# Peptides against a protein of PDB entry 6B4E: the designs that were tried, part 51

Target 1, 295 residues: chain A of PDB entry 6B4E
Amino acid sequence: TNFDKISKMFWHYKDKIAQIKQDIVLPIKKADVNVRNLLSRHKRKINPKFGQLTNSNQQLFKIQNELTQLINDTKGDSLAYHWILNFIAKAVVHQAETEVRVKPESALPLGKLTLYLLVQFPELQELFMARLVKKCPFVIGFTCEIDTEKGRQNMGWKRNNENKWEDNTSYDERMGGILSLFAIITRLQLPQEFITTTSHPFPIALSWHILARICNTPLNLITNTHFVILGSWWDAAAVQFLQAYGNQASKLLILIGEELTSRMAEKKYVGAARLRILLEAWQNNNMESFPEMSP

## One batch from the design tools (peptide; aimed at target 1 A212 N216 E259 R263)

Design b2_p24_2_s2 (made by RFdiffusion4, then SolubleMPNN; from b2_p24_2, 11 letters changed)
Fold by OpenDDE base, seed 2:
Structure b2_p24_2_s2 (fold): chain B 295 residues (1-295), chain A 24 residues (1-24)
Amino acid sequence: as target 1 above (295 residues)
Amino acid sequence: KEEELKKLLEELEKELEKLEEELS
């Protein structure tokens, strides 16, 4: 694992967030009133769609079509188009922080929708990844110390209006929700209409990188959150990960489930205990995946 | 122990790269 490369990637996306603000968000505020009105209307129509997802493929396809139309309506103005995609990127991540956080299986329909949009609108990919890395650096296996204010900020910790850090449980749950979504995306197959024409934008190899990079992280930087997000990843993608990489996947699952947890046993992390339970379930041929969506 | 884990992970990564090349 090349941690210098990971760090460079992390800061690349941090810079991208700043660039998005300067080149997309701020300019729209000064744009023509008709453009601003259009985007306001579209925002109001788009935002509820994510909450309308169910465990139904039929409903998913309906929402995909509706969003596609709404996004296409903005393509005549490049700035408007990028603005609406950035809005969608933020909305998807927000949905992961709120709904997936409390109902992990909801990551499946959300992930399918997101993957479709990422392929249909390639410009969304960079916007989405930048937002993910900003809020949950674990998606690229980045970890830094959180003993400083800057370190906590880099790892996606939030402060309230009173400048107080969020509690550990809230942070863990948010990170787990976001990671669940990303894990789902990495293990999903492309929609049938794209399989022969497009490569997967965030393939299963990115899950490999997450696990391997966490295993290689200095132990003094490993926290309960690392185990929480590994557990979230496990629920979301472990079955498909094993299908993809076979024996190599098994070795890596044992490393995170047994070796990493054992090395951190003195900390008595709740997340680590859960991960060991997941490992044991797998060893007993009881590995579970999220239920498939209905037609 | 930490060094041993790093070595193991490096080996796994190399094997994965080979698999991906073979499947491409």
Scores: peptide ipSAE 0.061, ipTM 0.723, DockQ to the pose 0.333
OpenDDE base, seeds 1, 3, 4, 5: peptide ipSAE 0.038, 0.034, 0.037, 0.043; ipTM 0.652, 0.657, 0.653, 0.655; seed 3 fails the geometry check

Design b2_p24_2_s3 (made by RFdiffusion4, then SolubleMPNN; from b2_p24_2, 10 letters changed)
Fold by OpenDDE base, seed 3:
Structure b2_p24_2_s3 (fold): chain B 295 residues (1-295), chain A 24 residues (1-24)
Amino acid sequence: as target 1 above (295 residues)
Amino acid sequence: SEEELEKLLKELEEQLEELEKQLS
């Protein structure tokens, strides 16, 4: 693992966030009132759509079509178009932090919707990835120390109004929710309308990178959160990961489930214990996946 | 493509080997 490369990638996306603010968000605030009104209306229409997702493909397709229309309405103004995509990127990640956090299986419909949008609107890809890395650096396997304020910020920790860090459980759950979404996206097939014409923007190989990079992370930087997000990933993508890479996937799952947990046994991380349970379930031929969506 | 898959698998194998060394 080239940690310098990962670090460069991390900071690239951090810079991208700053660039988005400067080139997209701030300019819109100074844009024509008609443009601002348009975007305000669209924002209000778009925002609830993510919460309207169910385990129904019919509902998914309905929402896809509605969002597609709303986004297309902005294409006449490049700045407005990019602004609405950035809004969507933020909204999707927010949905992962809230809904997926408490209901991991909701990552499936959200992931399908997101993947559709990423392919339908390619400009969303960089915006979305930047937001993901900002909120959950684990999506690219980035880890840094969290014994400093800057380190915690870099790893996506939030402070409340009293400048107090969020509790560990809240952080773990948020990271797990975001990672679940990303994991789902990586293991989903492209929609049929795109499968022959477009490459997958975030393929299953990115899941490999997450696992491998975490395993290669210095042990002194490994926390309970690492195991929590690995567990979230496991629930979201382990079955499909095994299907994709076979024996090599199996080896990596053993490495994270057995070897990494064993190396950190003295810490008695709850996340590690859960990951071991998942490993054992797999060993007993009982690996579970999220239920498929209804027609 | 098949070629792309082969390249990916090679990369995965190399990465796995590195991981095994780190955890040994």
Scores: peptide ipSAE 0.029, ipTM 0.672, DockQ to the pose 0.177
OpenDDE base, seeds 1, 2, 4, 5: peptide ipSAE 0.021, 0.022, 0.028, 0.029; ipTM 0.624, 0.627, 0.668, 0.664

Design b2_p24_2_s4 (made by RFdiffusion4, then SolubleMPNN; from b2_p24_2, 13 letters changed)
Fold by OpenDDE base, seed 4:
Structure b2_p24_2_s4 (fold): chain B 295 residues (1-295), chain A 24 residues (1-24)
Amino acid sequence: as target 1 above (295 residues)
Amino acid sequence: SDEELKKLLEELEKKLKELEKELE
């Protein structure tokens, strides 16, 4: 694992966030009142859609169509278009932080919707990835020390209005939620309409990178959160990962489930304990995946 | 393609071997 490369990628997306603020968010505040009104209306219509997702493909398709129309309405103004996409990127990640964290299986419909939008609107890809990396650097396998304030910030820790860090459980759950979404996206097939014409923007190989990079992370930087997000990833994508890479996937799952957990046994991380349970379930031929969506 | 997949798997195998050595 080339950690220098990963670091460069991390900071690339951090810079992208700053760029988005300067080039998209701030300029819209000074835009024509008609444009601002349009975007306000669209924002109000778009935001509820993510919460309207169910385990129904019919409902998914409905929402996809509605969002597509709403986004297309902004294409006449490039700045407005990018603003809406950035809003969507933020909204999707927010949904992962709030809903997916408590109901991981909700990542499936959300992931399907997101993947559809990423393909339909390619400009969303960079915006979305930047937001993901900002909120959850684990999506690219980035880890840094959290002994400093800057380190914690880089790893996506939040402070409240009293400048107090969020509790460990809250952080773990948020990271797990976001990673669940990303994991789902990586293991989903492209919609039939795109499969022959478009490459997957975030393919299953990115899941490999997450696992491999975490395994190669210096042990002194490994925390309970690493195991939590690995568990979240496992629930979201382990079955499909095995299907994709076969024996190689198996070896990697053993590495994270057995070897990495064993190396960190002295820490008695609850996330590691859960990961071991997942490994054992797999060994007993009881690996579970999220339920498939209804027609 | 099958060829592309084969190449990917070979690369992954190499990476996996390296990872295993690092964890030993």
Scores: peptide ipSAE 0.034, ipTM 0.654, DockQ to the pose 0.136
OpenDDE base, seeds 1, 2, 3, 5: peptide ipSAE 0.032, 0.028, 0.038, 0.031; ipTM 0.670, 0.650, 0.658, 0.654; seeds 1, 3 fail the geometry check

Design b2_p24_3 (made by RFdiffusion4)
Pose (drawn by RFdiffusion4):
Structure b2_p24_3 (pose): chain A 295 residues (1-295), chain P 24 residues (1-24)
Amino acid sequence: as target 1 above (295 residues)
Amino acid sequence: SREEEINELLEEINELEEELDEEL
């Protein structure tokens, strides 16, 4: 892995976040009354819909239809359309860092919803990817030091209600939740309406990149967070990763489960212990996936 | 050695990663 290229990719998405603020978010303050009214009303209607998802496919379709109608209502104005897509991208990532953090299996219905929106509204793809990378750089394998304040900001750290950094547990759980949504998206097949006509925008090769780049990361930059997101990724995608790459995926899963954990053993990272348990469960023919969605 | 085997495996993984980049 050429980590200079990974850094260039990271800063590309950081620049995209700045461009979104300059060209989408700030100009909306100057939009006409009809646009402001529509966006104010629609953002209120959109916001709770992500938490209304359940394990039921019928409920997923209902929410997809409701959101498709609301988004289509904004298409008459390119700026309003891009603003509401940016709002949705932020809301989906926030849902991942809150609900998926507490209930990891809720990443499955949220991933199906997001993947559907990503192909129904393709302008969402760049907005969503930039948001993921800004909030969870591990999705492209970016890692930097967090000894400095700027490094902490680069790696997606947040502050609490007194300018102190959130505790390590809160950060690790957020990163797991966000990366778990992206891991679901990379292993999902497209919905039937698009599977016959469209390339998957974030395919399973992106999961290979995450694992390979963590395994190639200098060991002095590895933290408990790398093991936590790999465990979250495992729960969301390891079964399909094996289906895609076979013995090669097996070699990579062994590398992360046996070798990456062993080389960091002195740190006694909690996430490394869980990743070893996941490796042992697979070796005992008991690899799990999230239960498939109910009707 | 075990460290040499890890490096050989990582070389193979990087080769595959380069092929996957080309497909994207």

Design b2_p24_3_s2 (made by RFdiffusion4, then SolubleMPNN; from b2_p24_3, 11 letters changed)
Fold by OpenDDE base, seed 2:
Structure b2_p24_3_s2 (fold): chain B 295 residues (1-295), chain A 24 residues (1-24)
Amino acid sequence: as target 1 above (295 residues)
Amino acid sequence: SRDEEIKKLLEELEKKLEELEKQL
């Protein structure tokens, strides 16, 4: 694993976030009043849509169509279009931090919606990835020290209005939620209308990178969070990952489930214990996936 | 050592992935 490359990628997306602020977010504040009013109305209509998802494909398709129309209404102004896509990127990640955090299986409908939007509106891809990396560097297998304030910030730790760090459980759950969403996206097939014309923007190979990079991470940087997000990934994508890569997938699952947990056994991480349970379930031919959505 | 073996395995897996990605 080339850690320098991963670091460069991490900082690339951090720079992208800064660029988005300067080139998209701030300029809209000075835009024509009609544009600002349009975006305000659209924001209010778009924001609740992500919470309206259910385990129903019918509901998913309805929301897809509604969002498509709302986004298309902004295409007449490039700045407005990019602003609304950036808003969507932020909203999707926020939904992962809140809803998927407490109900991991909700990642499936959210992931399907997100994948649809990523394909339908390709400009969303860089905006979304930048937001993901900022909030959860684990999506690209990036890890740094958290002994410093800057290190914690880089790893996506939040402070409240009183400048107090979030508790470990909250951080772990948020990271797990975001990673669950990303894992789901990587293992989903493109919608039928796109499968022959478009490449998958975030293919399952990215899951491979996550696992491999975490396994290669210096042990002194491995925390409970690493095991939590691996467990979240496992629930979200392990079945499909095995289907995609077979024997190679098995090797990676053993590396994270057996070898990495064993190496870190002295730490007695709760996340590691859970991952061990998932490994054992797999070994007993009892690997589970999220339930499929209804028609 | 076991650690060296694991590192080697991971390197092999990364190479395989790169090969698969080139075939796409």
Scores: peptide ipSAE 0.393, ipTM 0.884, DockQ to the pose 0.536
OpenDDE base, seeds 1, 3, 4, 5: peptide ipSAE 0.389, 0.389, 0.387, 0.388; ipTM 0.883, 0.883, 0.882, 0.883

Design b2_p24_3_s3 (made by RFdiffusion4, then SolubleMPNN; from b2_p24_3, 12 letters changed)
Fold by OpenDDE base, seed 2:
Structure b2_p24_3_s3 (fold): chain B 295 residues (1-295), chain A 24 residues (1-24)
Amino acid sequence: as target 1 above (295 residues)
Amino acid sequence: SHDEEIEKLLKELEEKLEELEKQL
């Protein structure tokens, strides 16, 4: 694992967030009133759609079509188009932080919707990845120390209005929710309409990178959160990961489930205990995945 | 050492990634 490369990637996306603010968000505030009104209306129509997702493919397709139309309505103005995509990127990640956090299986319909949008609107890809990396650097296998304020900020820790850090459980759950969404996206097949014309924007190989990079992370930087997000990843993608890479996937699962947990046993991390249980379930041929969506 | 063996395994797994991607 080349950690210098990962760090460069991390900072690239941090810079992208700053660029988005400067080039997209701030300029819209000064845009024509008609453009601002259009975007306000579209924002109000788009935002509820993510909460309307169910475990139904029929409902998913309906929402996909509705969002596609709403986004297409903005294409005549490049700034408006990029603004609405950035809004969607933020909304999707927010949904992962709030809904997926408490209901991990909701990552499946959200992930399917997101993957569709990422393929349909390629400009969403950089906007979405930048937001993901800002909120959850684990999606690219980035880790830094959290014993400093800057380190915590880099790892996506939030402060409240009283300048207090969020509690560990809240952070762990948020990271787990975001990582669940990303894991789902990486293991989903492209929609049939795109499979022959487009490459997967965030393929299953990115899950491989997450696991490998975490396994290579210096042990002094490994926290309970690492095990929590690995558990979230496991629930979301382990079955499909094994299907994709076979015996090589098994080796990685053993490395995270057995070796990494054993190396950190002295810390008695709750997340590590859960990951060990997931490993044992797999060893007993009881590996579970999220249920497939209904027609 | 056990740690060296794990590091070697991780390196081997990373090096096979490109090959595995081509098979998908």
Scores: peptide ipSAE 0.074, ipTM 0.735, DockQ to the pose 0.395
OpenDDE base, seeds 1, 3, 4, 5: peptide ipSAE 0.036, 0.055, 0.041, 0.035; ipTM 0.680, 0.698, 0.689, 0.681

Design b2_p24_3_s4 (made by RFdiffusion4, then SolubleMPNN; from b2_p24_3, 10 letters changed)
Fold by OpenDDE base, seed 3:
Structure b2_p24_3_s4 (fold): chain B 295 residues (1-295), chain A 24 residues (1-24)
Amino acid sequence: as target 1 above (295 residues)
Amino acid sequence: SREEEIEKLLEELEKKLEELEKKL
């Protein structure tokens, strides 16, 4: 693992967030009032759509079509278009932080919707990835120390109004929710209409990178959160990961489930215990995946 | 050491991934 490359990638996306603010968000605030009003209306229509997802493909397709229309309505103005996409990127990640964290299986419909949008609107890809990395650096396997304020900020920790860090459980759950979404996206097939014409923007190989990079992370930087997000990833993508890479996938799953947990056993991390349970379930031929969506 | 063995395994897996990506 080239940690320098990972670090460069991390900071690239951090810089991208700053760029988005300068080039998209701030300019819209100074845009024509009609444009601002249009975007405000669209924002209000778009935002609830992510919460309207169910385990129904029919509902998914409905929402896909509605969002597609709403986004297309902005294409006449490049700045407005990019602003809407950036809003969507933020909204999707927020949905992962709030809904997926408490109902991991909701990552499936959200992931399908997101993947559709990423392919339908390619400009969303960079915006979305930047937001993901900002909120959950684990999506690219980035880890730094969290014993400093800057380190915690880099790893996506939040402070409340009293300048107190969020509790560990809240952080773990948020990271797990975001990672679940990303994991789902990486293991989903492209929608049928795109399979022959477009490459997957976030392919299953990115899941490999997450696992491998975490395994290569210095042990002194490994926390309970690492195991929590690995467990979240496992629930979301382990079955499909095994299907994709076969024996090589198995080796990597054993590395995270057995070797990494064993190396950190003295810490008695609850996330590690859960991951071992998942490993054992797999060893007993009881690996589970999220249920498929209904028609 | 076990740590070194794990690191070597990971390196091997990364190389294999790169090979797989070239085939895809």
Scores: peptide ipSAE 0.027, ipTM 0.675, DockQ to the pose 0.439
OpenDDE base, seeds 1, 2, 4, 5: peptide ipSAE 0.026, 0.025, 0.025, 0.025; ipTM 0.670, 0.670, 0.666, 0.665

Design b2_p24_4 (made by RFdiffusion4)
Pose (drawn by RFdiffusion4):
Structure b2_p24_4 (pose): chain A 295 residues (1-295), chain P 24 residues (1-24)
Amino acid sequence: as target 1 above (295 residues)
Amino acid sequence: SDEEYNEKLEELEEEFEKIEEERE
């Protein structure tokens, strides 16, 4: 892995976040009353819909239809359309760092909803990817030091209610949740309405990049967070990763489960212990996936 | 060892590029 290229990719998405603020978020303050009223009302109606998802496909379709109508209502104004898509991208990532953090299997319905919106509204793709990278750089394999305040900000750290950094557990759980959503998206087939006509925007090869880049990361930059997101990724996508790459995926899973954990054994990272358990469960023919969605 | 670990990573990178080129 050429980590200079990974850094260039990271800063490209960081620049995109700045561009979104300049060209989408700030100009909306100057939009006419019809646009402001519509966006104010629609953002209230959109916000709780992500938490109304359940394990049921019928409920997923209901929420998809409700959101499709609300988003289509904004298409008459390109700025309002891009603003509501940016709002949705932020809301989906927030849902991942909250609900998916507590209930990892809720990444499956949320991933299906997000993937549907990503192809129904393709302008969402760049907005969503930039948000993921800003909040969880591990999705593209970016890692930098966190000894400095700027490094902590680069890696997606947050502060609590007294300018102190959130504890390591809170950060690790957030990163797992966000990366779990992206891992579900990379292993989902497109919905039937698009599978016959459209290329998957974030395919399974992006999962290969995450694993390979963590395995190629200098060991002095590896933390418990790398093991936690790999465990979250495993729960969300390891079965389909093997279906995609076979013996090559097996070699990579062994590398992360046996060798990456062994090389960092002195650190006694909690996430490394869980990744070893996942490796042993697979070796005992008991690899699990999230239960498929109910009707 | 460090040498054996790096060799495994280089093999994996080479095999992934071949798989992706064959699929394209």

Design b2_p24_4_s1 (made by RFdiffusion4, then SolubleMPNN; from b2_p24_4, 9 letters changed)
Fold by OpenDDE base, seed 2:
Structure b2_p24_4_s1 (fold): chain B 295 residues (1-295), chain A 24 residues (1-24)
Amino acid sequence: as target 1 above (295 residues)
Amino acid sequence: SDEEYQEKLKELEEELEEILAAKA
């Protein structure tokens, strides 16, 4: 694992967030009133769509079509188009922090929707990844120390209005929710209409990188959160990961489930204990995946 | 050992590259 490369990637996306603010978010505030009104109307229509997702493919397709139409309405103005995509990127990640956090299986319909949008609107890809990395650096396997305020900020920790850090459980759950979404996206197949024309924007190989980079992370930087997000990833993608990489996948799952947990046993992390349970379930031929969506 | 652990990871990374190359 090249940690310098990972660090450069992390800061690239941090810079991208700053660039988005400068080139998209701020300029739109000074844009023509008609453009601002259009975007306000579209934002109000788009926001509830993510909460309308169910375990139904029919409902998913309906929402996909509605969002596609709403986004297409903005293409006449490049700034408006990029603004609405950035809004969607933020909304999707927010949905992961809230709904997926409490109901991990909801990552499946959300992930399907997101993957569709990422393929349909390629400009969303960089905007979405930048938002993901900002909120959850674990998606690219980045870890830094959290002993400093800057370190905590870099790792996506939030402060409340009283300047108090969020509690560990809240942070762990948020990170787990975001990672669940990303894991789902990486393991989903492209929609049928895109399979022959487009490459997967965030393929299953990115899941490999997450696991491998965490395994290579210095032990003094490994926290309970690392095990929590590994467990979230496992629930979301382990079955499909094994299907994709076979014996190599098995080796990596054993490495995180057995070796990494053993190396950190003295810490008695709750997340590590859960990961051990997941490993044992797999060894007993009881690996579970999220339920498939209904027609 | 830590060394053995790192060696395993290195091997897995190399194996992934081979898999990805074969799918391309």
Scores: peptide ipSAE 0.238, ipTM 0.823, DockQ to the pose 0.712
OpenDDE base, seeds 1, 3, 4, 5: peptide ipSAE 0.051, 0.079, 0.052, 0.068; ipTM 0.675, 0.681, 0.675, 0.682; seed 1 fails the geometry check

Design b2_p24_4_s3 (made by RFdiffusion4, then SolubleMPNN; from b2_p24_4, 9 letters changed)
Fold by OpenDDE base, seed 1:
Structure b2_p24_4_s3 (fold): chain B 295 residues (1-295), chain A 24 residues (1-24)
Amino acid sequence: as target 1 above (295 residues)
Amino acid sequence: SDEEYQKKLEELEEEYKKLLEAAK
């Protein structure tokens, strides 16, 4: 694992966030009143759609179509189009931080919707990835120290209005929610209409990178959060990961579930204990996946 | 041991490269 490369990737997306603010968000504030009104109306229509998702493919397809129309309405103005996509990127990640956090299985319909949008609107890919990395650097296997304010900020820690850091449990759960979404996206097949014409924008290989990079992370940087997000990933994608890579996947799962947890045993991380339970369930042929969506 | 752990990682990386090549 080349950590310099990972660091460069991390900062690339941090720069992208700054660019988005300067080139998309701020200019819209000065745009024509008609454009601003249009975007305001569209935002109000788009925002509730993510909360309307259920474990139903029928409902998913309905929402996909509705969002497609709303986004297409903005294509006549490049700035408006990119603004809407950036809004969607933020909204999806926010949904992961809130809903998926408390109901991990909700990552499946959200992931399917997101993957559809990423393929249908390719310009969303960079916007979405930048937002993911900003909120949860674990999606690219990036880790830094959190002993400094800057380090915590880089790792996606939030402060409240009183400048107090969020508690560890809240941070762990948010990271778990975001990573669950990303894990789901990596293991989903492309929609049937795209499978023969388009490459997967975030393929299962990215899950491999997450696991391998965490395994290679210096032990002094490994925290309970690492094990929490590994557990979240496991629930979301372990079955499909094994299907994709077979024996090699097994070796990597053993490495994170047995070896990494053992190396960190002295810390007595709760997340590590949970990961051990997941490993044991797998060893007993009881590995579970999220239920498939209904028709 | 740390050495054994590192060896396992290296082996996995090599195996992954082979998988990627075979998938082309």
Scores: peptide ipSAE 0.259, ipTM 0.827, DockQ to the pose 0.819
OpenDDE base, seeds 2, 3, 4, 5: peptide ipSAE 0.256, 0.076, 0.247, 0.087; ipTM 0.826, 0.692, 0.827, 0.711; seed 4 fails the geometry check

Design b2_p24_4_s4 (made by RFdiffusion4, then SolubleMPNN; from b2_p24_4, 9 letters changed)
Fold by OpenDDE base, seed 2:
Parts: C-alpha cells; structure tokens; sequence
Structure b2_p24_4_s4 (fold): chain B 295 residues (1-295), chain A 24 residues (1-24)
C-alpha cells in the first residue's frame, strides 16, 4: 500500500470539491434566469426520486427513466448539465447518510440506480467520487488522525449548530451507510445494455483496495469506525467479493476478520466484535447477503 | 506476529496485482 499515493488522491478530491464550487455552483447563481428556473424545477423533481426507491426492479426502472429524461433536459447547457449532476451526486450521498445508515439493505436499489446513472452520464463519476471521498474517506482507504480538529474534518466528522462534534455512534452510522452504498456499487454488474460497451466505473477491485489499505493502516490510527465500515462492507459485498476473487478473497476476509480484530483486541471495539461474528458466520457456512430485488 | 501480518499483506498485494493484470 502506497500511502503517499492515497493521500494525494484524497487531496485531489478535496481540490475537486473546491473546483466544483468555483466552476459549477457559484457560476449558476449568475446564470440566465431561465437556466436557474429550469434547474430549480428539476431539482424539485429529482430530489424525491431517491426516496421513492423500493425493493422493486420495476420501480427502479421507472425512476431511472424519469431521472434520465430530467438530466437530458439540461444537456443543452453544459454548466446546467454539470450542476444537475453535482446535485445528484450530493443527493445520492445524502440518501446513504440518512436511509442506508438505518436500513443497509436499501443500498441495493440505491446502488443500482447510482450505477446506472454513472454509466449513462460519465461526467457524474468524478463528481460522485469527490463527494464520496469528502464525506467518507474510507471509500479509498484513507485514514488520518482524529485527535485534531483538522483531522476530524478530513475524516468527515461533523459539528452541530453548537459547534459540538457529532457522537461516535452517529459518525459510525453515517460512514457505514456511505460505505455500504459504495460497496454495493463495486459488486454490482453493469446493466445488460452496457456490458459490451462500457467498463465498470467502480469495479470490485476497489473493494479490495478498501480492505487492503485498512489492513495496512498503522494500528494507532485504527478506530472503531474502521471495523464498523468493514462490517458494513461485509454485509454489502462479501458474498460477491468471494465469488469474484475466490481463494484470494478468502485470505483477505480472514485477515480483516481474524488478524486485524485480534491485533486490536485490547481496544474492545464493538465494531470489531461484530466483525468477528460475521467471520464466524462465514466459517459456519452462513454468510448472508442482501435479498435480491423483486421483478 | 506483526511480521507475519505484514507478510500476508504483501502476498495479497502481489496477488491483486496479478489479478488486475490478468483482467487487463
């Protein structure tokens, strides 16, 4: 694991967020009134769509089509198009922070929708990844110290209106929700219509990187959150990960589930205990995945 | 041990490299 490379990647996306603000968000405020009105209307139509997802593929396809039309309506203006994609990127991550955190299995329909949009609109990919990394650096295996204000901010910790840090449980759940979404995306197959024409934008190899980079993280930087997000990842993608990489996947799962948890045993992290339970379930041939969506 | 752990990590990284190369 090259931590310098990971750090550079992290800061690249931080810079991208700043660039998005300067080149997309702020300029729209000065755009033609017709463009601003269009985007306002579209935003209002798009935002509720993510909450309308269910375990139904039919509903998913309906929403995919509706969003596709709404996004296509903006393509006549490049700035408007990028603005709406950035809005979608933010909305998807927000959905992960709110819905997926409390109902992890909801990551599946959300992930399918997101993957579809990422393929249909390639410009969404960098916007989405930038938002993911900003909110949850764990998606690229980045970790820094959280004993400083800046460190906590870099790791996606939030403060409330009273300038108080969010509690550990809230942070863990948010990180878990976002990571669940990303994990799902990495393990999903492309829709049938894209398999022969497009490469997967965030393939299963990115899941490997998450696990491996966490394993290589200095132990003094490992927190309960690391184990929480590993557990979230496990629920979301472990079955498919094993299918993809076979024996090599098994080695890595054992490494995180047994070796890493053992190395951190003195900390008695709740997340680590859960990960041990997941490992044991797997060893007993009882690894579970999210239920498949209905037709 | 830490050494054994690091060894396992190194092996996995090498294996990943091979997998990715094979997929390219």
Amino acid sequence: as target 1 above (295 residues)
Amino acid sequence: SDEEYQKKLKELEEELKKILEAQA
Scores: peptide ipSAE 0.186, ipTM 0.799, DockQ to the pose 0.778
OpenDDE base, seeds 1, 3, 4, 5: peptide ipSAE 0.185, 0.065, 0.078, 0.074; ipTM 0.799, 0.682, 0.683, 0.684; seeds 3, 4 fail the geometry check

